# Ledger of designs, part 35: peptides against a protein of PDB entry 2L9B

Target 1, 91 residues: chain A of PDB entry 2L9B
Amino acid sequence: ANFLSQKFPELPSGIDVNINMTTPAMMISSELAKKPKEVQLKFLQKFQEWTRAHPEDAVSLLELCPQLSFVTAELLLTNGICKVDDLIPLA
Target 2, 91 residues: chain A of PDB entry 2L9B as posed
Amino acid sequence: ANFLSQKFPELPSGIDVNINMTTPAMMISSELAKKPKEVQLKFLQKFQEWTRAHPEDAASLLELCPQLSFVTAELLLTNGICKVDDLIPLA

## One batch from the design tools (peptide; aimed at target 1 F8 P55 Q67 S69)

Design b1_p30_3_s3 (made by RFdiffusion4, then SolubleMPNN; from b1_p30_3, 13 letters changed)
Fold by OpenDDE base, seed 3:
Structure b1_p30_3_s3 (fold): chain B 91 residues (1-91), chain A 30 residues (1-30)
Amino acid sequence: as target 1 above (91 residues)
Amino acid sequence: SEIFETLKSLFELAGPKAKEALRKYIESLK
């Protein structure tokens, strides 16, 4: 198991990423964009459920892997879950 | 939505690196 899986044993499937990857946020976004919107939404739902159950770990994960913050925001917008004006106050 | 309410709360609790990444994404939209 990699560092992330060991640190976060309840990490949702599909969020296992290489933190040393070149431009990791863009690569993750690109790969997810190739999937149907239904798959993207399912990914987001699983991340949401895990976050709800493990809020402290989720905060730690985003700080360790800020690329996931980037990707999460993009998925929220591109799947119509929120608007950019909803994200601006959070930044 | 339930998804946004949860993740909104997450971003509100997020550290400086996570928030910087969020800002970078927002800036990329301009």
Scores: peptide ipSAE 0.724, ipTM 0.956, DockQ to the pose 0.600
OpenDDE base, seeds 1, 2, 4, 5: peptide ipSAE 0.713, 0.720, 0.707, 0.718; ipTM 0.956, 0.956, 0.955, 0.957

Design b1_p30_3_s4 (made by RFdiffusion4, then SolubleMPNN; from b1_p30_3, 11 letters changed)
Fold by OpenDDE base, seed 5:
Structure b1_p30_3_s4 (fold): chain B 91 residues (1-91), chain A 30 residues (1-30)
Amino acid sequence: as target 1 above (91 residues)
Amino acid sequence: SEIFETLKELFSLAGEKAKQALKDYLDSLE
């Protein structure tokens, strides 16, 4: 098992985050943002479903992998699921 | 959006490192 699967056994497959990505690279574009929209939406759906079932683990995952927070926000906006004004109060 | 409502709640519960990453993304849009 990989690192994330060991820490979070119920994490579904297909949720892949490059935990070695640097901040400058993140600010340009995440690797997931380069994938087809279908892959991005599938990621968001799986992450949403897992989060609903395991909210405490999801909080821990975001602290362990802050890049996931960055990527999630990026995908929410670029896929038109929410607006900037929706995210500002959450930061 | 059900996706957004779930993740909105997650962000509201998130720690400082997670919220800083969110802020970093928002700042990158300026």
Scores: peptide ipSAE 0.697, ipTM 0.960, DockQ to the pose 0.610
OpenDDE base, seeds 1, 2, 3, 4: peptide ipSAE 0.684, 0.695, 0.685, 0.684; ipTM 0.953, 0.953, 0.953, 0.958

Design b1_p30_4 (made by RFdiffusion4)
Pose (drawn by RFdiffusion4):
Structure b1_p30_4 (pose): chain A 91 residues (1-91), chain P 30 residues (1-30)
Amino acid sequence: as target 2 above (91 residues)
Amino acid sequence: LPSPELWEMMKELISSMPNLEQVEELMESL
């Protein structure tokens, strides 16, 4: 993964989830949604600028690391920026 | 590359998400 070792070498793997009692998706929502609204908006706007400045980098990262792909989608959902039906065109 | 502040936010949010394999399995189930 030279692309990562060059640009994104410190990518987090994610937390370990016991999916015998809690689903990852539900944790994903409660994880981002338990945060104050300012955080999702702060992340998405800052991230929006970074991804505009670096479309290849940002897209390729989303290509390989799904947490961020869905992290962005869930944040879009919780703020009402986009809905699930708006994400299926992305899917 | 991301600014340091944005990079830290990304690492915090991503590290609190389910792990890579769990998220890939969830994606394939959609």

Design b1_p30_4_s1 (made by RFdiffusion4, then SolubleMPNN; from b1_p30_4, 14 letters changed)
Fold by OpenDDE base, seed 2:
Structure b1_p30_4_s1 (fold): chain B 91 residues (1-91), chain A 30 residues (1-30)
Amino acid sequence: as target 1 above (91 residues)
Amino acid sequence: MPSPELQKMLQELLSSAPSLDQVKAYLASL
């Protein structure tokens, strides 16, 4: 098994976007908006805690799944947790 | 590894997210 797969098992590959109708960023924003705020905040809490404990793995995960950079950024911004300039560490 | 709860949330998020290939293509187009 791949080393990254061992650390992050069974990660879905995602779905194809109809590029004539939307962009990946728009799709992510739309899907996140469907989730209750408490679910959004719970993810941020758990992800943040895990990131603090495993910063190197967090970097690896974001490299493996850049979708999650968009997810995290969107959630932080829409929930008023940070400003755009605060997202630099995620890049 | 992430906790089972975090793993589940990651799986759910990624299952409805754009594919890796399309995200990469999108980023390259910016």
Scores: peptide ipSAE 0.614, ipTM 0.915, DockQ to the pose 0.728
OpenDDE base, seeds 1, 3, 4, 5: peptide ipSAE 0.612, 0.610, 0.612, 0.610; ipTM 0.914, 0.913, 0.914, 0.913

Design b1_p30_4_s2 (made by RFdiffusion4, then SolubleMPNN; from b1_p30_4, 14 letters changed)
Fold by OpenDDE base, seed 5:
Structure b1_p30_4_s2 (fold): chain B 91 residues (1-91), chain A 30 residues (1-30)
Amino acid sequence: as target 1 above (91 residues)
Amino acid sequence: MPSPELQEMLNELLGSAPSLEQMKAYLASL
């Protein structure tokens, strides 16, 4: 049993990328682009609120699922909320 | 833990995201 299992319900493992056609970053970008903008913004809002309330759990989640770091960064950038330079200090 | 709503959104995102294994490999290549 993992300690993180007490903090988070079971999370998906994700899927294999066809490395001949795309990169993990490109896959994330394309999957996010399939979602309506309002859905993208809803996630950002809810995730931000949760992160503010539970910063230590947010760190644990991002360590467990680095995919979400890319997701969050992509959404912030594509929705014009921040610039790449704004994220550098956090990387 | 996140709310049920946020958890479901996380599940949906992770379900269509690259696997952890491939993400780690990608990060190592940067």
Scores: peptide ipSAE 0.659, ipTM 0.929, DockQ to the pose 0.775
OpenDDE base, seeds 1, 2, 3, 4: peptide ipSAE 0.658, 0.657, 0.657, 0.658; ipTM 0.929, 0.929, 0.929, 0.929

Design b1_p30_4_s3 (made by RFdiffusion4, then SolubleMPNN; from b1_p30_4, 15 letters changed)
Fold by OpenDDE base, seed 4:
Structure b1_p30_4_s3 (fold): chain B 91 residues (1-91), chain A 30 residues (1-30)
Amino acid sequence: as target 1 above (91 residues)
Amino acid sequence: MPSPELQQMLQELLGGAPNREQMEAFLASL
């Protein structure tokens, strides 16, 4: 097992997107919508806490799984925690 | 490594998410 595999064991590789049927954005939004609000907020809370405690590992995870950058942004927006313009300086 | 609870959440989210390559391409297009 490599370094990343040890820190983030058994993370899914994701799904091949049929670009004629959907977009990555739509796919993420659809998956998130399946979860109750309290579960969405719990993810944000736990992910934020972990990121604060392990910033270097968080960077590695986001490099490995850029899906999570979009997930986080989408959750923040859809739950009214931040606005689109709040994300612009982070892009 | 993340807690078992966070790992479970990550696994569920990523399991239904686009793959890395297509996600990178999408983000680069924004």
Scores: peptide ipSAE 0.675, ipTM 0.937, DockQ to the pose 0.778
OpenDDE base, seeds 1, 2, 3, 5: peptide ipSAE 0.673, 0.674, 0.673, 0.675; ipTM 0.935, 0.936, 0.935, 0.936

Design b1_p30_4_s4 (made by RFdiffusion4, then SolubleMPNN; from b1_p30_4, 16 letters changed)
Fold by OpenDDE base, seed 2:
Structure b1_p30_4_s4 (fold): chain B 91 residues (1-91), chain A 30 residues (1-30)
Amino acid sequence: as target 1 above (91 residues)
Amino acid sequence: MPSPELQEMLNELLGGAPSIEQMKAFLASL
């Protein structure tokens, strides 16, 4: 089995965006906005802990699931944890 | 492996997120 199948067997594939209605960025922003701040911060905290413990797996996950890169960036920005310029060196 | 809680959060997020291919196409258009 591949990386995702082994470590994230139930990971959804996501939804194809109707480009006449929205953009991927808008879709992510909208979905995140539906979540309470407490839930957003909880995700960041748990994801950070996992990333620290499994940095190579985290890189692989973010490469294979670019949605999560956008999610993480948006959460960091909207919660005032970092600025856009802070993310540039990581791109 | 991620904790069950983190896995559930990831699953919930990605369930309402754009597909991988749509995301790649979007990124390529930037």
Scores: peptide ipSAE 0.650, ipTM 0.924, DockQ to the pose 0.777
OpenDDE base, seeds 1, 3, 4, 5: peptide ipSAE 0.647, 0.647, 0.633, 0.628; ipTM 0.923, 0.923, 0.923, 0.922

Design b1_p30_5 (made by RFdiffusion4)
Pose (drawn by RFdiffusion4):
Structure b1_p30_5 (pose): chain A 91 residues (1-91), chain P 30 residues (1-30)
Amino acid sequence: as target 2 above (91 residues)
Amino acid sequence: SSFLELLQELKELMEDPTNFNEGLDLVIES
């Protein structure tokens, strides 16, 4: 993964989830949604500028690392910026 | 939404969107 070793070498793997009692998706929501609204908005706007400045980088990272793809989607959902039905055009 | 528009543009830049789609499926199918 030269693209990552060059640009994104310190990508986090994610937390370990015991999916025998908790689903990843539910944890994903409670994870981002338990955060104060400022955080999702701060992340998304800062990220929005970063991805505008670097569309190839940002898209390719989303291509390989799904946590961010859905992290962005869940933050869009919790703020009401986008709905699930708005994400299926992305899917 | 400007975010949605940006994400659609970023989607077009993907060589293989499988992981991206699988990432979205976690939210969409939940």

Design b1_p30_5_s1 (made by RFdiffusion4, then SolubleMPNN; from b1_p30_5, 13 letters changed)
Fold by OpenDDE base, seed 1:
Structure b1_p30_5_s1 (fold): chain B 91 residues (1-91), chain A 30 residues (1-30)
Amino acid sequence: as target 1 above (91 residues)
Amino acid sequence: SEYLELLLELRSLMKDPSGFIEGLSLIINA
């Protein structure tokens, strides 16, 4: 089995969006905004802890789920942990 | 958990291309 199937068998496949009316980034931002800041921060904390404990798996996950890369960046910015200038050079 | 539910919901969205993979990994591990 591939990485996702083995490590995260419960994760569903992504869905398509109407790119003429919205973008994946817009939808992700909207979904994030539906969650209280407490939940957003809890996600970041747990993801950070897991990433530190399993850096190789974290890289694989982000490669296979690029939307999580956007999620992480968005949460870092919106919660004031990072500035835009901190991330733009890494693009 | 709230973390798992959020991860499941976000994974259901279409993949969004990003060039931040390596950089974000470094930031998270900092």
Scores: peptide ipSAE 0.047, ipTM 0.509, DockQ to the pose 0.072
OpenDDE base, seeds 2, 3, 4, 5: peptide ipSAE 0.028, 0.098, 0.043, 0.026; ipTM 0.568, 0.633, 0.584, 0.557; seed 3 fails the geometry check

Design b1_p30_5_s2 (made by RFdiffusion4, then SolubleMPNN; from b1_p30_5, 13 letters changed)
Fold by OpenDDE base, seed 2:
Structure b1_p30_5_s2 (fold): chain B 91 residues (1-91), chain A 30 residues (1-30)
Amino acid sequence: as target 1 above (91 residues)
Amino acid sequence: SEYLELLLELRGLMKDPSGFIAGLSLVINA
């Protein structure tokens, strides 16, 4: 089985983003902004810990779910952990 | 495990960005 089948055997129904009203990026930014700083930092912490423990899976997940890369970048920038220039080499 | 639960919630990002964030909130607040 491929990565998605193994790690995510039951995908959520989800919703399609109405591109005439918003974008995934806008939705993500908005939802993140609703969370207290402490919660945002916990998101980063938990993801950081998981990626350290499962680097190969983390790479695969980020490749298959580019939204997560945006989430990570957004959290890093909005919380002043890094600057835009810091992300350029990783793009 | 905590990591497994996080991974399960990350699944929501594939089809529902808001669901992903909601899921992470559940994991963190659990």
Scores: peptide ipSAE 0.097, ipTM 0.631, DockQ to the pose 0.047
OpenDDE base, seeds 1, 3, 4, 5: peptide ipSAE 0.045, 0.028, 0.028, 0.024; ipTM 0.594, 0.566, 0.556, 0.561; seeds 1, 3 fail the geometry check

Design b1_p30_5_s3 (made by RFdiffusion4, then SolubleMPNN; from b1_p30_5, 11 letters changed)
Fold by OpenDDE base, seed 1:
Structure b1_p30_5_s3 (fold): chain B 91 residues (1-91), chain A 30 residues (1-30)
Amino acid sequence: as target 1 above (91 residues)
Amino acid sequence: SEFLELLLELRGLMKDPSGFIEGLQLVINA
């Protein structure tokens, strides 16, 4: 089994993005926006706690799921935790 | 995890502008 299936056996299969009608970035932003701010901040908190406890697994997860780092950046920006200029040098 | 379930429901693959490991550090330091 691959890393995701072994480490997270209860995760859903996922849904494909129709790139002719939308982009992955648009879809991710839209789905995040459906969540209340309190829930968005809880997502960041839980991910922060998990990455601190399992940094090696967190790096592997980000490599396998590049959309995760986009989600992280989006949540940080939309909730005012960091500014765009803070992220630009990291690109 | 509700958060991880949400992320893996989206099957769009793209490299984010912040980078992978750099993005991890942003979450840790937030």
Scores: peptide ipSAE 0.157, ipTM 0.717, DockQ to the pose 0.109
OpenDDE base, seeds 2, 3, 4, 5: peptide ipSAE 0.092, 0.054, 0.097, 0.124; ipTM 0.623, 0.563, 0.643, 0.659; seed 4 fails the geometry check

Design b1_p30_5_s4 (made by RFdiffusion4, then SolubleMPNN; from b1_p30_5, 12 letters changed)
Fold by OpenDDE base, seed 4:
Structure b1_p30_5_s4 (fold): chain B 91 residues (1-91), chain A 30 residues (1-30)
Amino acid sequence: as target 1 above (91 residues)
Amino acid sequence: SPYLELLLELRGLMKDPSGFREGLSLVIDA
């Protein structure tokens, strides 16, 4: 079975992005902004903890869900945890 | 779970708009 379906059986198959109307970055930013700050920070905390505890699974997840890299960066920036200059060298 | 909740809301977008894939682990550990 697929890694994502095994670890996250309720995860949807996904949707296509209409690049004529929006970008994936815009969609991600918009969706994240809908979440309370407390939820955003808890995501960062849980993702950090999970990544440390399950490094191999984390690598696989990030390969299959590259948007999570932008999610993490966006949350760090919008919550004032990091500056843009902190992330640019890592891109 | 906020983790799963956000994954579900993102609807499995497959593009990496930022190019930050390779640096994520460093950001998390920073």
Scores: peptide ipSAE 0.186, ipTM 0.734, DockQ to the pose 0.078
OpenDDE base, seeds 1, 2, 3, 5: peptide ipSAE 0.160, 0.171, 0.167, 0.029; ipTM 0.709, 0.715, 0.714, 0.586

Design b1_p30_6 (made by RFdiffusion4)
Pose (drawn by RFdiffusion4):
Structure b1_p30_6 (pose): chain A 91 residues (1-91), chain P 30 residues (1-30)
Amino acid sequence: as target 2 above (91 residues)
Amino acid sequence: LDLSPLFGEPIPSTDITNQDIIDDFKTLLE
């Protein structure tokens, strides 16, 4: 993964989830949604600028690392910026 | 997901580094 070792070498793997009692998706929501609204908006706007400045980098990262793909989508959902039906066009 | 259409038109540059995003993302995963 030369693309990552060059640009994104310190990517987090994610937390370990016991999916015998808790689903990853539910944790994903409660994880981002338990955060104050300012955080999702701060991240998404800051990230929006970074991805506009670096479309290839940002898209390719989302291509390989799904946490961020869905992290972004869940944050869009919790703020009401986008809905699930708006994400299927992306899917 | 293809999130690229949601980011809008490209901009020449930003003061936001890759590391900034990595740190913020890591924080979100904690």

Design b1_p30_6_s1 (made by RFdiffusion4, then SolubleMPNN; from b1_p30_6, 10 letters changed)
Fold by OpenDDE base, seed 2:
Structure b1_p30_6_s1 (fold): chain B 91 residues (1-91), chain A 30 residues (1-30)
Amino acid sequence: as target 1 above (91 residues)
Amino acid sequence: LDLSPLFGPPIASTPITASDIIKMFSELLS
């Protein structure tokens, strides 16, 4: 009954991970890395398209789920889409 | 693929923001 579930009911229920942002992101990106590259790129493409179509919702989602931002950045890096220096803030 | 860690409460402050992601999408993927 929180804002996230109400605004984005299609999202899975989240868990409260008690470590850090990097570790969950690494775990998730690792799982994504098990998928073919085309699947990873398709995910990024779909997410990009959605953010274009729903910029306000995208901001809300990413602010509520900063883990998603980290994972997205990692996928951009690992797929050679961005440079390491583009992700200096993540370091 | 368990994406549940993505949608839990924020663990810590994040140096990368929503605007950063949107900017990267517009500049790198477009």
Scores: peptide ipSAE 0.335, ipTM 0.818, DockQ to the pose 0.041
OpenDDE base, seeds 1, 3, 4, 5: peptide ipSAE 0.296, 0.265, 0.277, 0.332; ipTM 0.791, 0.786, 0.792, 0.813

Design b1_p30_6_s2 (made by RFdiffusion4, then SolubleMPNN; from b1_p30_6, 10 letters changed)
Fold by OpenDDE base, seed 4:
Structure b1_p30_6_s2 (fold): chain B 91 residues (1-91), chain A 30 residues (1-30)
Amino acid sequence: as target 1 above (91 residues)
Amino acid sequence: LDLRPLFGPPIASTPISASDIIKMFKELLE
């Protein structure tokens, strides 16, 4: 297993998709967007709770998987939780 | 839902960093 799998053994094994970063993130966020809002919010809540409980691991995960940051932002936007203007100062 | 693309090798970066996401969580979800 690679470093990611070793550090985070409960995550699914990754695949090397021969496309740009944005495409996989958009694909996943789009699929999530097709699910009920409650499911999307539950995902965000669980992820948020995990990041609070495991701040160092969360930073490591998001640094290793920048796709996850993008997907999270997309879910926040598509659910109306934040605005694009909320992201600009952070970037 | 296939989440495997999220955990593949990082082939590029995004302007949204880990700290940005954590900050957004604090601002929007707490």
Scores: peptide ipSAE 0.277, ipTM 0.805, DockQ to the pose 0.040
OpenDDE base, seeds 1, 2, 3, 5: peptide ipSAE 0.265, 0.275, 0.270, 0.263; ipTM 0.800, 0.807, 0.803, 0.802

Design b1_p30_6_s3 (made by RFdiffusion4, then SolubleMPNN; from b1_p30_6, 10 letters changed)
Fold by OpenDDE base, seed 2:
Structure b1_p30_6_s3 (fold): chain B 91 residues (1-91), chain A 30 residues (1-30)
Amino acid sequence: as target 1 above (91 residues)
Amino acid sequence: LDLRPLFGPPIASTDITAADIIEMFSELLS
C-alpha cells in the first residue's frame, strides 16, 4: 500500500475525477449542504480538532489530497464562517 | 456523500495550501 493508505487506512478509496478543483469542491459542499448544519459544523470542528492534535499528519494529508483543502475552504464559505476576501485564491 | 473525489489523484494547484487551511482553522473556527 502507498503512504496514504497506510497512514490513513480509514479514508475511502479515491477516484480520478477529470475536473478542476472548483467543481469537486462545489460537488462536495452541495452534498454536505443537504445535511443538517450541525453535521457540516461537526465535520469542520472534528477536522480542526484533528489538525490541532496531529499537525504534521494534517499537513501531509492536505498536501496529498489538495481537493480536501478546496472543499474545506468551500465549506467555510458556505457556512458563513469566512468571507470571500478571506479566500482570495478562490475568489 | 461521495468523498472519493477528495482522495483521488491530486489536482495540481497552489491556490490553497495545507498551511492556509490550518491557519484558517486557527483564525476562523472556535
Scores: peptide ipSAE 0.356, ipTM 0.828, DockQ to the pose 0.041
OpenDDE base, seeds 1, 3, 4, 5: peptide ipSAE 0.334, 0.286, 0.344, 0.334; ipTM 0.816, 0.796, 0.822, 0.811; seeds 3, 5 fail the geometry check

Design b1_p30_6_s4 (made by RFdiffusion4, then SolubleMPNN; from b1_p30_6, 9 letters changed)
Fold by OpenDDE base, seed 3:
Structure b1_p30_6_s4 (fold): chain B 91 residues (1-91), chain A 30 residues (1-30)
Amino acid sequence: as target 1 above (91 residues)
Amino acid sequence: LDLRPLFGPPIPSTDITASDIIKMFADLLS
């Protein structure tokens, strides 16, 4: 058993997409971009709230699925929540 | 909304860590 199957049994089955770091982020960001900005912001807010409520699970999830980190960063950029300069310390 | 890419095999090591994302939330959304 792995963390995802154990903690999140209702998540969809993962697929092995291109190992390029940008591909998973672009795919998810593209789909989310089709939704209203308010929906995108709500998604980010709910994810933030979840990370606050479950910090250990959040760390495990992001370590197991590092592509989620890039998706999150991209959503922060596209929604004007942060600037590119804000990401420099993370580079 | 196809979320499958998020839950596939992990991508190669990156410069963005779990700690970095959590810090971004704290700094930018709080």
Scores: peptide ipSAE 0.256, ipTM 0.799, DockQ to the pose 0.039
OpenDDE base, seeds 1, 2, 4, 5: peptide ipSAE 0.225, 0.209, 0.242, 0.241; ipTM 0.784, 0.776, 0.793, 0.793

Design b1_p30_7 (made by RFdiffusion4)
Pose (drawn by RFdiffusion4):
Structure b1_p30_7 (pose): chain A 91 residues (1-91), chain P 30 residues (1-30)
Amino acid sequence: as target 2 above (91 residues)
Amino acid sequence: MHPKDFFVEHLPHFDPFKLLELLHEKLDEY
């Protein structure tokens, strides 16, 4: 994964989830949604600029690392920026 | 660098370029 070792070498793997009692998706929502609204908006706007400045980098990272792909989608959902039906065109 | 398998298996796959387009459009609209 030379692309990552060059640009994104410190990518987090994610937390370990016991999916015998909690689903990852539910955790994903409660994870981002338990945060104050300012955080999702701060992240998304800062990230928006970063991805505009670096469309190849940002897209390729989303290509390989799905946490961020859905992290962005869930933040879009919790703020009402986008809905699930708006994400299926992405899917 | 590599995500845990349960993220890969349980999260939807989005087209990254379409995701960025939608993200940029919708944040601007918001």

Design b1_p30_7_s1 (made by RFdiffusion4, then SolubleMPNN; from b1_p30_7, 13 letters changed)
Fold by OpenDDE base, seed 2:
Structure b1_p30_7_s1 (fold): chain B 91 residues (1-91), chain A 30 residues (1-30)
Amino acid sequence: as target 1 above (91 residues)
Amino acid sequence: SLPKQYYVDYLPKFDPRKLLELLTKKLEEF
């Protein structure tokens, strides 16, 4: 198995997207919006703490699951923690 | 649940290291 898969063996398979009804980005955004603000902020906090403790594993996680990158960016943006200008250079 | 990874190409792309740097920096401001 790939080293990424070995480090994160319990990553979910994910779900299909009815692309006639929505986009993956819209789906993620809508699902995130259903979460209470407190849950959203706790996720960011815990992810930050985990990233500090395991920086290379965090990189590996985002390489394996780029959806999580979008989740993180969306939560930073929608909670007013960062601006669009902060995200543009990250391409 | 998140979309399956084969939909990743439909999402904005971010450099993981740069995004994590932003995450760390911005949350430290609060």
Scores: peptide ipSAE 0.606, ipTM 0.886, DockQ to the pose 0.605
OpenDDE base, seeds 1, 3, 4, 5: peptide ipSAE 0.598, 0.601, 0.602, 0.600; ipTM 0.884, 0.881, 0.883, 0.880

Design b1_p30_7_s2 (made by RFdiffusion4, then SolubleMPNN; from b1_p30_7, 11 letters changed)
Fold by OpenDDE base, seed 2:
Structure b1_p30_7_s2 (fold): chain B 91 residues (1-91), chain A 30 residues (1-30)
Amino acid sequence: as target 1 above (91 residues)
Amino acid sequence: MEPKPYYKEYLPKFDPRKLLELLTEKLEKY
């Protein structure tokens, strides 16, 4: 069975992206920007809390879901929580 | 449902463990 479906039964289904009209990164960034700042920060806070409580599960999740890694990095950067220089060594 | 494979190709790659360390370090807990 799939690790994600087993460990994260509440994980919503993804959607396809028309890569002829946009890129996944652009699409995600656009959707994130539509969210209120408070919602963005709340997401980061809850993800941080969950990561502290379940660090290995969090690593596994990000290894399988690069979109969530991108979301996290994007929100950290756009909300001024980290600098570009903080992300460079992670690439 | 598992993420679409093309996201791994089209999105920037980050070291998961280091990214999570950055998250836990930089974001203040209220």
Scores: peptide ipSAE 0.587, ipTM 0.844, DockQ to the pose 0.643
OpenDDE base, seeds 1, 3, 4, 5: peptide ipSAE 0.584, 0.583, 0.585, 0.582; ipTM 0.842, 0.842, 0.844, 0.840

Design b1_p30_7_s3 (made by RFdiffusion4, then SolubleMPNN; from b1_p30_7, 13 letters changed)
Fold by OpenDDE base, seed 4:
Structure b1_p30_7_s3 (fold): chain B 91 residues (1-91), chain A 30 residues (1-30)
Amino acid sequence: as target 1 above (91 residues)
Amino acid sequence: MEPKQYYRDFLPRFDPRKLLELLEEKLEKF
């Protein structure tokens, strides 16, 4: 087990990516799109609740697990909760 | 390379604190 899994044992398993056929971003977006909108929004809701209770742990988690940052940004954007202009300053 | 490591190394990055602020601002509170 790697350091990330030890510190955050509840993180989901990684998914293999064929680097010659897709990008990590494309893979994540594709997997998210397979989930119903209600499931996507439920994730954002639960993540928001958790980050309110554990703000510094949330920062640490996102620093170590940028896939979670990407998921969050993608779901905010694709569900019309934020605009592209909202994400640009975050880069 | 483990899948998680691949994502960690090659995904676009956002500033965590700013992203969390955006989440708080834009997602309706319950």
Scores: peptide ipSAE 0.570, ipTM 0.826, DockQ to the pose 0.545
OpenDDE base, seeds 1, 2, 3, 5: peptide ipSAE 0.567, 0.566, 0.568, 0.569; ipTM 0.822, 0.824, 0.830, 0.824

